# Peptides against a protein of PDB entry 1LOE, part 16

Target 1, 181 residues: chain A of PDB entry 1LOE
Amino acid sequence: TETTSFSITKFGPDQQNLIFQGDGYTTKERLTLTKAVRNTVGRALYSSPIHIWDSKTGNVANFVTSFTFVIDAPNSYNVADGFTFFIAPVDTKPQTGGGYLGVFNSKDYDKTSQTVAVEFDTFYNTAWDPSNGDRHIGIDVNSIKSINTKSWKLQNGKEANVVIAFNAATNVLTVSLTYPN
Target 2, 181 residues: chain A of PDB entry 1LOE as posed
Amino acid sequence: TETTSFSITKFGPDQQNLIFQGDGYTTKERLTLTKAVRNTVGRALYSSPIHIWDSKTGNVANFVTSFTFVIDAPNSYNVADGFTFFIAPVDTKPQTGGGYLGVFNSKDYDKTSQTVAVEFDTFYNTAWDPSNGDRHIGIDVNSIKSINTKSWALQNGKEANVVIAFNAATNVLTVSLTYPN

## One batch from the design tools (peptide; made by RFdiffusion4, then SolubleMPNN)

Design b1_p10_3_s2 (from b1_p10_3, 5 letters changed)
Fold by OpenDDE base, seed 3:
Structure b1_p10_3_s2 (fold): chain B 181 residues (1-181), chain A 10 residues (1-10)
Amino acid sequence: as target 1 above (181 residues)
Amino acid sequence: VEILSISFST
Protein backbone atom coordinates (compact mmCIF):
# COMPACT_ATOMS: atom_id res chain seq x y z
CA THR B 1 0.00 0.00 0.00
CA GLU B 2 1.24 3.45 -0.98
CA THR B 3 -0.35 6.69 0.13
CA THR B 4 0.16 10.16 -1.30
CA SER B 5 -1.29 13.01 0.70
CA PHE B 6 -1.09 16.77 0.93
CA SER B 7 -2.89 19.63 2.58
CA ILE B 8 -2.94 23.38 2.10
CA THR B 9 -4.49 25.38 4.91
CA LYS B 10 -3.13 28.74 3.77
CA PHE B 11 -2.48 29.52 0.12
CA GLY B 12 0.56 31.72 -0.32
CA PRO B 13 1.60 33.92 -3.23
CA ASP B 14 4.47 31.58 -4.08
CA GLN B 15 2.72 28.27 -3.51
CA GLN B 16 5.28 25.78 -4.80
CA ASN B 17 3.00 22.75 -5.03
CA LEU B 18 0.45 24.41 -7.32
CA ILE B 19 0.50 25.24 -11.02
CA PHE B 20 -1.76 28.17 -11.82
CA GLN B 21 -3.58 28.36 -15.15
CA GLY B 22 -5.60 31.20 -16.60
CA ASP B 23 -6.74 33.71 -14.04
CA GLY B 24 -6.20 31.50 -11.00
CA TYR B 25 -4.32 33.18 -8.17
CA THR B 26 -4.01 33.44 -4.41
CA THR B 27 -5.19 36.30 -2.25
CA LYS B 28 -5.68 36.65 1.49
CA GLU B 29 -4.38 33.10 1.91
CA ARG B 30 -7.16 31.67 -0.30
CA LEU B 31 -7.18 30.21 -3.78
CA THR B 32 -9.28 32.34 -6.13
CA LEU B 33 -10.12 30.82 -9.49
CA THR B 34 -11.39 33.87 -11.35
CA LYS B 35 -11.36 37.62 -11.28
CA ALA B 36 -14.68 39.32 -10.59
CA VAL B 37 -15.33 39.98 -14.29
CA ARG B 38 -17.12 38.31 -17.17
CA ASN B 39 -15.55 35.65 -19.37
CA THR B 40 -12.74 34.49 -17.12
CA VAL B 41 -11.32 31.03 -16.48
CA GLY B 42 -8.83 30.01 -13.84
CA ARG B 43 -7.46 26.72 -12.57
CA ALA B 44 -4.92 25.39 -10.13
CA LEU B 45 -3.24 22.00 -10.46
CA TYR B 46 -1.34 20.03 -7.90
CA SER B 47 2.19 20.18 -9.24
CA SER B 48 3.17 16.55 -8.71
CA PRO B 49 1.67 13.82 -10.87
CA ILE B 50 -0.43 11.29 -8.97
CA HIS B 51 -0.49 7.64 -9.97
CA ILE B 52 -4.14 6.66 -9.63
CA TRP B 53 -4.21 3.66 -11.98
CA ASP B 54 -1.52 1.07 -12.63
CA SER B 55 -1.91 -0.38 -16.10
CA LYS B 56 0.23 -3.39 -15.27
CA THR B 57 -1.43 -4.50 -12.05
CA GLY B 58 -4.85 -2.97 -12.59
CA ASN B 59 -4.75 -1.34 -9.19
CA VAL B 60 -6.89 1.77 -8.84
CA ALA B 61 -6.38 4.27 -6.07
CA ASN B 62 -8.91 5.16 -3.46
CA PHE B 63 -9.02 8.84 -2.65
CA VAL B 64 -10.60 11.35 -0.34
CA THR B 65 -10.49 15.12 -0.43
CA SER B 66 -12.03 17.79 1.73
CA PHE B 67 -12.17 21.51 1.11
CA THR B 68 -14.08 24.69 1.84
CA PHE B 69 -15.33 27.13 -0.77
CA VAL B 70 -17.35 30.31 -1.18
CA ILE B 71 -19.40 31.32 -4.22
CA ASP B 72 -21.13 34.62 -4.79
CA ALA B 73 -24.06 34.12 -7.16
CA PRO B 74 -26.93 36.34 -6.03
CA ASN B 75 -29.12 35.47 -9.03
CA SER B 76 -29.42 32.76 -11.66
CA TYR B 77 -28.78 34.76 -14.85
CA ASN B 78 -26.01 37.34 -14.43
CA VAL B 79 -23.55 34.95 -12.84
CA ALA B 80 -20.72 32.67 -13.85
CA ASP B 81 -20.94 28.92 -14.27
CA GLY B 82 -19.48 27.64 -11.01
CA PHE B 83 -16.40 25.52 -10.46
CA THR B 84 -15.08 21.96 -10.37
CA PHE B 85 -12.77 19.68 -8.52
CA PHE B 86 -11.19 17.57 -11.24
CA ILE B 87 -8.66 14.89 -12.08
CA ALA B 88 -7.09 15.04 -15.53
CA PRO B 89 -3.93 14.08 -17.42
CA VAL B 90 -0.76 15.98 -16.57
CA ASP B 91 -0.85 17.98 -19.81
CA THR B 92 -4.40 19.23 -19.22
CA LYS B 93 -5.14 22.77 -20.41
CA PRO B 94 -7.86 25.22 -19.45
CA GLN B 95 -10.93 25.25 -21.68
CA THR B 96 -12.57 28.57 -22.44
CA GLY B 97 -15.97 27.57 -23.80
CA GLY B 98 -18.88 29.08 -21.92
CA GLY B 99 -20.55 26.70 -19.52
CA TYR B 100 -17.77 24.13 -19.58
CA LEU B 101 -16.29 25.18 -16.23
CA GLY B 102 -12.80 25.45 -17.69
CA VAL B 103 -12.47 21.67 -17.85
CA PHE B 104 -14.52 20.20 -20.71
CA ASN B 105 -15.33 21.27 -24.27
CA SER B 106 -18.27 19.08 -25.28
CA LYS B 107 -21.42 17.46 -23.98
CA ASP B 108 -20.52 14.39 -26.00
CA TYR B 109 -18.70 11.62 -24.18
CA ASP B 110 -15.00 11.67 -25.08
CA LYS B 111 -13.01 8.87 -23.50
CA THR B 112 -9.76 10.40 -24.72
CA SER B 113 -10.13 13.35 -22.34
CA GLN B 114 -9.58 11.04 -19.35
CA THR B 115 -11.09 13.66 -17.07
CA VAL B 116 -13.34 13.26 -14.05
CA ALA B 117 -14.86 16.25 -12.30
CA VAL B 118 -17.26 17.12 -9.54
CA GLU B 119 -19.08 20.27 -10.57
CA PHE B 120 -20.72 22.88 -8.44
CA ASP B 121 -22.84 24.46 -11.14
CA THR B 122 -24.57 27.82 -10.68
CA PHE B 123 -25.76 28.46 -14.25
CA TYR B 124 -28.43 26.58 -16.19
CA ASN B 125 -27.19 25.51 -19.61
CA THR B 126 -30.24 24.20 -21.44
CA ALA B 127 -28.17 22.01 -23.73
CA TRP B 128 -26.87 19.69 -21.01
CA ASP B 129 -27.98 20.61 -17.48
CA PRO B 130 -30.92 19.04 -15.62
CA SER B 131 -34.18 20.35 -17.03
CA ASN B 132 -35.48 21.63 -13.70
CA GLY B 133 -32.97 24.47 -13.94
CA ASP B 134 -31.75 24.05 -10.36
CA ARG B 135 -28.25 24.84 -9.26
CA HIS B 136 -26.68 21.46 -8.80
CA ILE B 137 -23.78 19.23 -7.94
CA GLY B 138 -22.77 16.91 -10.74
CA ILE B 139 -20.38 14.07 -11.42
CA ASP B 140 -18.78 14.50 -14.83
CA VAL B 141 -16.92 11.74 -16.64
CA ASN B 142 -15.33 12.81 -19.92
CA SER B 143 -18.22 15.21 -20.60
CA ILE B 144 -19.80 18.36 -19.20
CA LYS B 145 -23.08 16.43 -19.26
CA SER B 146 -23.12 14.90 -15.81
CA ILE B 147 -23.70 11.20 -15.30
CA ASN B 148 -25.55 12.10 -12.12
CA THR B 149 -26.73 15.31 -10.47
CA LYS B 150 -28.32 16.54 -7.28
CA SER B 151 -30.05 19.85 -6.66
CA TRP B 152 -28.00 22.21 -4.54
CA LYS B 153 -29.50 24.99 -2.44
CA LEU B 154 -26.80 27.64 -2.59
CA GLN B 155 -26.28 29.77 0.47
CA ASN B 156 -24.87 32.81 -1.25
CA GLY B 157 -21.51 33.97 0.04
CA LYS B 158 -21.37 31.35 2.80
CA GLU B 159 -18.63 28.81 3.36
CA ALA B 160 -19.50 25.31 2.20
CA ASN B 161 -17.69 22.23 3.44
CA VAL B 162 -17.16 19.52 0.84
CA VAL B 163 -15.98 15.94 1.08
CA ILE B 164 -15.35 13.86 -2.04
CA ALA B 165 -14.44 10.21 -1.71
CA PHE B 166 -13.81 7.44 -4.21
CA ASN B 167 -13.97 3.75 -3.36
CA ALA B 168 -12.08 1.79 -5.99
CA ALA B 169 -13.50 -1.56 -4.89
CA THR B 170 -17.09 -0.46 -5.49
CA ASN B 171 -16.36 2.18 -8.15
CA VAL B 172 -18.51 4.62 -6.19
CA LEU B 173 -17.77 8.31 -5.87
CA THR B 174 -19.55 10.18 -3.09
CA VAL B 175 -19.96 13.91 -2.60
CA SER B 176 -21.19 15.70 0.48
CA LEU B 177 -21.76 19.42 0.91
CA THR B 178 -22.80 21.14 4.11
CA TYR B 179 -23.13 24.66 5.43
CA PRO B 180 -22.01 24.52 9.05
CA ASN B 181 -23.02 28.09 9.83
CA VAL A 1 -11.04 27.67 -1.75
CA GLU A 2 -9.17 26.06 1.11
CA ILE A 3 -7.94 22.49 0.78
CA LEU A 4 -7.92 20.62 4.07
CA SER A 5 -6.53 17.38 2.70
CA ILE A 6 -6.24 15.17 -0.35
CA SER A 7 -5.16 11.56 -0.06
CA PHE A 8 -4.69 8.83 -2.64
CA SER A 9 -4.11 5.27 -1.48
CA THR A 10 -3.30 2.10 -3.39
Scores: peptide ipSAE 0.441, ipTM 0.912, DockQ to the pose 0.339
Fold by OpenDDE base, seed 2:
Structure b1_p10_3_s2 (fold): chain B 181 residues (1-181), chain A 10 residues (1-10)
Amino acid sequence: as target 1 above (181 residues)
Amino acid sequence: VEILSISFST
């Protein structure tokens, strides 16, 4: 058994255990993924690679993560696409295609991407998002087209608490989002 | 974003 754990409550200007990509940066002790302008992508990666899946043994890691976030999306049209928590290969690079949340580059299933993401999606992309047009939480496996979604009632500008957990024995990924305030 | 905890275990 191997366990890797970390926590960051205040993000410093030179956060050593994160790798920033694109426009991701820290300000006022918070991680900020994008500027408040169009066509920006930012990411932050945990700086140490971990073994989530071992191809030789078949072992898959359990994991749990909890975080808070704030999104300001006062309308459905002049807003960014949202953000993800994601797991990807160590050589992962930011993706700049609109609507792909900086993580994916296709709605086609591509097993070679080896990428799993939980999306918090604030922009309706007709080509792949749920047809009801709701803001939503999605589970993305090797594609921006979610394998499962749930409508999400955004409380604009408020802090949301998120817990994401994966149980390897049951192969179940759970996502919870609450607004404590 | 504020990451309160992340834990991976095998």
Scores: peptide ipSAE 0.447, ipTM 0.900, DockQ to the pose 0.363
Fold by OpenDDE base, seed 4:
Structure b1_p10_3_s2 (fold): chain B 181 residues (1-181), chain A 10 residues (1-10)
Amino acid sequence: as target 1 above (181 residues)
Amino acid sequence: VEILSISFST
């Protein structure tokens, strides 16, 4: 069994184990994915490929990741689209912005995307988001239209703790989010 | 594992 792990507690200006895409950058020891301006997409990739899926056997690795995030919208009543944690091919590039979160291009299932994401979606897109209009956490598989969602109340400007775990034996992805303060 | 993407729009 092979195990790979990494940890980043502070994000420096020369973070060598991250690949920044779009407007993503580091400031004040934080990874900042976007500026609070229209049509901004920022991404950061772990620089080393992670062996999640074995094409020969079809086996998928277990994984656990945790992070803290802050969404600090200029207007609490007019929040932008949100963000994702995602797994994608090694050559992944920023995709469609806005409601597609820079990770997907369609609400239709597209296997060629080879992308799995956990979205923290702060904007209701009528075409694919849950009809209740709630901000939500979603699990996205090759589509911006989540296969499962859970309502989530954004606390603008507050730190949230997230844990995402995948159990390959059960094929279950779990997401937890808490506001500790 | 790819870390975080944020999109901001209107």
Scores: peptide ipSAE 0.026, ipTM 0.605, DockQ to the pose 0.057
Fold by OpenDDE base, seed 1:
Structure b1_p10_3_s2 (fold): chain B 181 residues (1-181), chain A 10 residues (1-10)
Amino acid sequence: as target 1 above (181 residues)
Amino acid sequence: VEILSISFST
């Protein structure tokens, strides 16, 4: 079985293994997807293609990803829209911003997007988000409308640790989030 | 492809 792995502990100004899109950039050794201004989309792609699904054999790869993130909004009571970790085709480009998080274009299932995302969603979009209005973690498959969600209490300005794992044998995607400090 | 994205608005 082929294995691809990478680790980025500090993000430099010349990060060769990332492709930056939109407003994404690095500063002070951190990956910054957007500045705290309206109507911005930033993305960062791992520069090397990863073979996740083999069309000939049908095999699907396992994967584990861990990262730390900070959402630092100027107004803790008005935070939009969140961000995603996602998997998409190698030629992917920024998609619709706002509640679509720069990754999707519709709440309707669109198999042609070939995109799976874990969203950390801080803003309630009435058209597709869970009706309780909670900030939430969601699993998105070819749609901004999550196939499953879990309420999540944002701690503005605090570091969150995330682990995302996919088990191909069980077809289960697991997300864990903690605020260790 | 592993990708991170964020959309921000106030």
Scores: peptide ipSAE 0.046, ipTM 0.669, DockQ to the pose 0.055

Design b1_p10_3_s3 (from b1_p10_3, 6 letters changed)
Fold by OpenDDE base, seed 5:
Structure b1_p10_3_s3 (fold): chain B 181 residues (1-181), chain A 10 residues (1-10)
Amino acid sequence: as target 1 above (181 residues)
Amino acid sequence: VEILSMSFST
């Protein structure tokens, strides 16, 4: 097998290995997807194509990713939609904003999307989100309607540590989130 | 968002 890896601990103003889309940018050595402004979608892609799925054989690579994020809403009870870690085709462009998180366009399964996302969803959309209304982590496969979710308590303004791992042999995706403080 | 590491094995 072959392994591809990268690490970005500080984001520079001209980060060469990222493709910024929409409102995404870097500031103070951080990647900022959006500010607290209505109707914004920001994305950042790793600039080099990664062989994660073989269309000929159907084989999928194992992967592990870890990152730290902060959601800092002016009002903890009035927040935006959240964000995703996602894997999509090499020519991917921003999709529908708002509850679709700039990654999907439908709650119906669409295999042509070829997109998998882990959502950190802070806003309840009645049409597709879990009926309990909780903020949640979701696994999205070709649809904004998650195939699985887990309730998640947002700690506004606090750093969250995330680890996402995929085991291709078992077809299991694991997500862990912790607040160190 | 701060990306600490990503690894893909094929």
Scores: peptide ipSAE 0.032, ipTM 0.664, DockQ to the pose 0.400
Fold by OpenDDE base, seed 4:
Structure b1_p10_3_s3 (fold): chain B 181 residues (1-181), chain A 10 residues (1-10)
Amino acid sequence: as target 1 above (181 residues)
Amino acid sequence: VEILSMSFST
């Protein structure tokens, strides 16, 4: 059994274990994915490939990741699209922005995407989001249209703690989000 | 593992 782990407690300007894409950058020891301006996409990739899926056996690795985030929208009543934690091929590049969160290009299932994401979706896109219009956490597999969602109350400007875990034996991805303060 | 992606629009 092979195990890989990493931890980033503070994000520096020369964060060598991250690959920044689009508008992603670091400031004040934080990873900042986007500026609060229209039509921006920012991403950050872990620089070392992680062996999640074995193409020979089809086996998938277990994984657990945790992070804290802040969404600080200029207008709490007009929040942008949100963000994701995602797993994608090593050569992944920014995809469609806006409601596609820079990770997907379609609401239709596209196996060639080879992308799994946990979205923290703060904007209701009528074409694919849950009809109740709630901000939500979603699990996205090769599509921006989530295979499962859970309503989520955004606290603008507040720190949220997230834990994402995947159990390969059960094929279950779990997501937890808390606002500790 | 790709850490985070965020999109901002109108």
Scores: peptide ipSAE 0.052, ipTM 0.671, DockQ to the pose 0.057
Fold by OpenDDE base, seed 2:
Structure b1_p10_3_s3 (fold): chain B 181 residues (1-181), chain A 10 residues (1-10)
Amino acid sequence: as target 1 above (181 residues)
Amino acid sequence: VEILSMSFST
């Protein structure tokens, strides 16, 4: 059994355990993924590789992650696409295609991407998002087209608490989002 | 993102 854990309460200007990609940066002790302008992508990766799945043994790690975030999306049209928590191969690079949340590049299932993401999606992309047009939480496996979604009532500009947990024994990924304030 | 915590266990 191997356990890897970390916690970041305040994000410094030179956060050594994160790798910033694209427009991702820290300011005022917060991790900021994008500028408040169009066509920006930012990511932050945990700097140490983690063996989540071992192809030789078949072992899959359990994990739990918790974080708080704020999204300012006052309307449905002049806003960014949202963001993800994601797990991807160590050589993962930011993806710039609009609507793909910086993680994916196709709505077609591609097992070679080996990427899992939980999306917090604030922009309706007709080609792959749920037809009701709701802001939503989605579970994305090797595609921007979620395998499962749930409508999300965004409280604009408010802090949300998120918990994402994966149980390898049951193969169940759970996502919870609450607004404590 | 204000706070980030993660734990992985095998």
Scores: peptide ipSAE 0.397, ipTM 0.895, DockQ to the pose 0.398
Fold by OpenDDE base, seed 1:
Structure b1_p10_3_s3 (fold): chain B 181 residues (1-181), chain A 10 residues (1-10)
Amino acid sequence: as target 1 above (181 residues)
Amino acid sequence: VEILSMSFST
């Protein structure tokens, strides 16, 4: 089985293996998706296409992704909207901002989006988010309305470690998040 | 394609 892997420990100003979209950029060796400014969308794509689903055979690849993130909002009690790790077609462009996180355009299932996302959602959108109003991690398939969610307590300004794994044999996507420090 | 996306609003 073919395996594709990459690792980025420091983000440079000339990061050749990333395609930046919208407000996304690198600074101080970190990938910054947005500044703390309203109505901003930033995205970063891995520049090399990877084959996750083979349309001819129907085979789906396993994958594991790990990363560290920081959400650093000026106001810890007013944080919007969060961010996603997502998988989309190679020609993907920024989508609707705000609660759609720049990745989706609708709460209705849209198979044509061909997008799967893990959201780290800091803002409660009444129209589609879990009714308890908690900040949450969600798994999104072709819709901003998650197929599954789990409450998550944001630690503003702290580093979180994330591992996302997909097991094709079981069709299970697993997300883990820890605040080690 | 692995992608990170973030949207910010207040």
Scores: peptide ipSAE 0.164, ipTM 0.741, DockQ to the pose 0.055

Design b1_p10_3_s4 (from b1_p10_3, 7 letters changed)
Fold by OpenDDE base, seed 4:
Structure b1_p10_3_s4 (fold): chain B 181 residues (1-181), chain A 10 residues (1-10)
Amino acid sequence: as target 1 above (181 residues)
Amino acid sequence: VDIVSMSFST
C-alpha cells in the first residue's frame, strides 16, 4: 500500500509544488486561475506525479481531495464558464477554453484524452450541457459532456467548500459542495 | 491529481 498526500493552506508567490499553466498564478495567498477577461485559461498542476492508476494491475487508487473556491464574476448575470478539478496525464497542457474549461477539446468521448474532471460549470453550452440550463457540477470522463451532473446554484463571490472522493472498490466518485456562509 | 482549471469567456 502506497499513500501520497499534500496540503496547501496558503498559496505563495513561489509555490514550488505547483506547476502553473496559462493565466494561472498566485496572489494574496490565493491561487488565481484566470483573470476576469474573455478567453482566459489558467491551470495549476501538482508538480509531482501521483500514482492513481496502476498500468500493470489495472488497479485504481482511492483518493480524497478538498478545496475552497471562489468564482467572482464581474457581472453576476453574465457569468463565464467555471472551472474543474481534473486528473490528466503528467504532460498535460491547457486545452480548449471557454466551455471546454481548458481541459477538454470535444464533447465526444475520446479515450486518448485520459482525463477525468469534476466541473463546476457556470455557463450553459447548448451542445453538451444539461438541457435544463442549470449551472451544475459534472463528472467528465474524456469528454466535456458529463457522464453525470447535478444542478448547483452559484453564489457569486462566495466561498464554496468542496470535497471530492473516489472509492476504487465501488468505482464511485463523490462530490460535495457547500457554501458555509 | 491535477489541481484546478478555470475558464472565463463571454
Scores: peptide ipSAE 0.027, ipTM 0.608, DockQ to the pose 0.057
Fold by OpenDDE base, seed 2:
Structure b1_p10_3_s4 (fold): chain B 181 residues (1-181), chain A 10 residues (1-10)
Amino acid sequence: as target 1 above (181 residues)
Amino acid sequence: VDIVSMSFST
C-alpha cells in the first residue's frame, strides 16, 4: 500500500506545495480562487503527482479530504459560478468557459478529460444544472453535467466545513457539508 | 479556503 497525505492550515504567499493557476492566490493566510470580477478563474493544485489510478490493475486509491470555505453569493444572478474540489491529470490547465468552474469545457461526457470534481455551484446554468435552479453540490465525472446533485442551502459568507471521501471498494463518493457556526 | 487536509491510500 501507498499513502500520500498533506495538510495546510495556513496558506502562505510562497506556498511551495501548491501550484497556482489563473487568478488563484493567497492572502491573509487563506487561499482565494478568484477576484470579485467577471470572467476570471483561479485554481490551486497540489504540486506533487499522486498515484490515484493504477493503469495495470485498474485499482483506484481511496481518499479523504477536508477543507473549510467561504462563499459570498448573496443572490442568484450577480455572482460567480462556484468552485470545485477536483482531481485531474498532472498537466491540467484552467478552463475559462463560463459555468464550467475552471475545470471542464463541455457538458458532454468525455472520458479523455479524466477529471472528477465535486462542485459547489452557486449559479444556475440552464443547459446542465438541475432544473429546480437550486444552489447545489454535484459530483462531476468528465463533464460539468453532474452525475448526481443535491440542493445546498448556502449560508452566505459563513464558513462551511467539507469532507469528501472516496471508497474504491464500493465506488462510493461521499460529500458532507456543515456550517458549524 | 483554509485548513485543507488530504490523504490518498492504495
Scores: peptide ipSAE 0.464, ipTM 0.924, DockQ to the pose 0.393
Fold by OpenDDE base, seed 3:
Structure b1_p10_3_s4 (fold): chain B 181 residues (1-181), chain A 10 residues (1-10)
Amino acid sequence: as target 1 above (181 residues)
Amino acid sequence: VDIVSMSFST
């Protein structure tokens, strides 16, 4: 068994274990992904590559991650798209297409992208989002079109607690979101 | 985003 773990309780101005892309930056000891303007994309990558699949043994890593976040989306139409937690190849680059959350670039399944994301989606894109138009949590595998979604009742401007866990034995990814306050 | 913790285990 090999375990790789890290924690960041305070994001510093020169956070050495993160690679910032686009408009991502730190302020007041928190990670901020976008500027408060239109058409902004920001990302932060953990700087050390993680070996999650061993080609020799076939073993796939289990993982668990937890974090808190705040989104301001006072309406459903004049807002940004949301954000994602994602796992992607080391050479991943930010994507600027509207609605793709800075991670994907197509609704078509593309196995070559090798990207998995959990989206917290605040904008209804008719081309790929659930037809009910609800804000939602989605699991995205190699496509912005989620393989599974669940309606999410956003509490605007409130801090959410998230836990994402993957069980390699069952191949099941679970997402929990709560508003403790 | 704040208070991030992550663990990978093989």
Scores: peptide ipSAE 0.518, ipTM 0.937, DockQ to the pose 0.369
Fold by OpenDDE base, seed 1:
Structure b1_p10_3_s4 (fold): chain B 181 residues (1-181), chain A 10 residues (1-10)
Amino acid sequence: as target 1 above (181 residues)
Amino acid sequence: VDIVSMSFST
């Protein structure tokens, strides 16, 4: 069984295993996707191709990823739009910003997107987000409209630990988020 | 490809 793994504990100014897109950059050993400026999109891609789905056999890989993130909005009560961990084709480019998080272009299912994302969504977009208006974690498959969501209480400026795991045998994606500090 | 993205609009 093929296994690919990587770990980045410090993000350097010349991070060879990342491709930066849009406003994404590194500073003070951290990956910064956006500054707190309106209408910005930042992305960072792992530079090496990852074999998630084998078109010849139909097999899908298991995966586990973990990371720590901070959302530090200047206004704790008005935070937009959030961020995602996502899987997309190797030639992926930044997509629509704002509520689409730079990853999708539509709330309609678009199989040509070939994109799966876990969103950490801080802003309620009435057109597609859960009607309760809660900030939420969502699983997005070829659409910004999540196939499943769970309410999430943002702690602005604090570090969150995330674990995302996919079990191909059960076709279950699990997401865990904690604020340990 | 594993990707991290963030959008800010407010």
Scores: peptide ipSAE 0.033, ipTM 0.637, DockQ to the pose 0.056

Design b1_p10_4_s1 (from b1_p10_4, 4 letters changed)
Fold by OpenDDE base, seed 2:
Structure b1_p10_4_s1 (fold): chain B 181 residues (1-181), chain A 10 residues (1-10)
Amino acid sequence: as target 1 above (181 residues)
Amino acid sequence: MIKGVYVGAV
């Protein structure tokens, strides 16, 4: 019944509907999450809380989101960890663990984090990432250790289009990534 | 389960 939607076609210097955390910033109408230095985390949150779960009815909302991103990671060794799209409690704060992508802080399942993320992971962390070492897309529920992953062939420096959809009736989250150009 | 949430990117 209730529907919330928003769209950001360009990221301005005074983006009122975003909360920036860490080193996230806007430039040239784009959102940049990190500085190109070690141990840096940046996040951007939609500023208005979104009602996802109704405790009285038990209903969970469907959602769909789409975005375009560019990653420059010419190798798998001297690069950052990647980034996520995430849904987290309204008091969520950046996590500084590097490989935890600024969202989680453990590979152990922790329901108290109440955080779901889709990761676009460019760095192999032996403790939790798929053993093949591939760059990958992962679905993360209350842990940096993904509940499911798919190898991802990064087209370095190219724009990727992503669609993420959640169907509450089937409890299925779908991620689609394409390189249109 | 998640009640009120922020949607964001890292």
Scores: peptide ipSAE 0.024, ipTM 0.632, DockQ to the pose 0.063
Fold by OpenDDE base, seed 1:
Structure b1_p10_4_s1 (fold): chain B 181 residues (1-181), chain A 10 residues (1-10)
Amino acid sequence: as target 1 above (181 residues)
Amino acid sequence: MIKGVYVGAV
């Protein structure tokens, strides 16, 4: 069994194991994907390729990841668009911004995207988001239109703890989010 | 594959 792991507790100004795309950067030991400015996109990628799928056997790796995030919007009632944790091909570049969260280009399933994302979506996009209009966590597979969603109440400016685990044997992706404080 | 984090703002 091959295992790849990494941990980043503080994000430095010279973070060698990250590839920054768009407006993503580090400041005050935090990874900052965007400033509170309209129409900006920022991404950060782990710089080393990770073997997720074996083309010879078809096997998919298990994984678990955890992180803490803060969304700090100047106006807590107008927050857009959220962010994702995503897995994409090694040569991935920023995709469509706004409601597509910089990782997808379509609400239609597109297997050529080869992208899986967990979205923390703060903005209701009529064309693809759950009709109740709730902010939500979504699981996205090759589409910005989630295959599954769960309503989520954003606590603006507060730290959220997230754990994402994938069990390849059961093909189940689990997402947990808590506000510990 | 590579994993990453994104924020989009409008």
Scores: peptide ipSAE 0.027, ipTM 0.622, DockQ to the pose 0.203
Fold by OpenDDE base, seed 5:
Structure b1_p10_4_s1 (fold): chain B 181 residues (1-181), chain A 10 residues (1-10)
Amino acid sequence: as target 1 above (181 residues)
Amino acid sequence: MIKGVYVGAV
């Protein structure tokens, strides 16, 4: 049994343990995935591969991650599109933008994607999002169409605290979000 | 201070 852990308390201009993709960058000690600009996709990957699944044994690791985020949209009534925490193959590259959040390319299940994501989705896409039209947290497995969702009320410009935990024994992924301020 | 998203590999 091995445990890998890391912590980033502030994001510097030369953050060596991150790989930036697309429009992702650091500024003012923050990781910025995208600006409030149309048609942008930004991603940041932890530079060292994390062994979540062992192909030889089939074992899946438990994990827990926590982070804070801010979505600061100029128009709180129209916010697009959100972001994800995701796990993907080491050679992962930015995928389709917009409602696909730069992580997926299809609403159909595609096992070749080998991607799991927790989405914080601020924009309703009729083709795959919950019919109630609510902003939501979703769990995505090899598809932008979530296997499970929960309505989420965005507090624009406010810091949210997130905890994502996976229990391999029960195969349960838990997402918690709070606005402490 | 805002912490960003982390990625793992499967």
Scores: peptide ipSAE 0.027, ipTM 0.637, DockQ to the pose 0.132
Fold by OpenDDE base, seed 3:
Structure b1_p10_4_s1 (fold): chain B 181 residues (1-181), chain A 10 residues (1-10)
Amino acid sequence: as target 1 above (181 residues)
Amino acid sequence: MIKGVYVGAV
């Protein structure tokens, strides 16, 4: 069994193991995906491809990732869409459609996307988001329309701790979010 | 496949 692992405790200006797309950049040892202006998209990709599926055997790898983030969204109407953690093909490109979180381009399921994302969504899009209008965490498979969601009580400007784990044997993706302070 | 993180701003 082969294992791939990496850790980035500080994001530096010469970060060589990340590929930046759109407006993503590093500052003050943090990864910043967008500038604080309207109509921006930014992404950061781990530069080395990760083998998570074996086409010959059908085996899928387990994985676990953890990160911290801060979002400033002081209201629910005049704010950005949120962000995602995602896994996509190596040639993935940022998507600019509003509400698609830079990852998807349709609410319709498209298997050719081969993209899985965990969204932390701060803006209610009537066409695909849960009807209660809550900020939410979603699991997205080949579509911006989540296969499962949970309401998320954003603590504005506070650091959140996230753990995402995938168990290949059970085909279960688990997401946990906490505000320790 | 590549692991990534995104923030979208309106």
Scores: peptide ipSAE 0.031, ipTM 0.645, DockQ to the pose 0.210

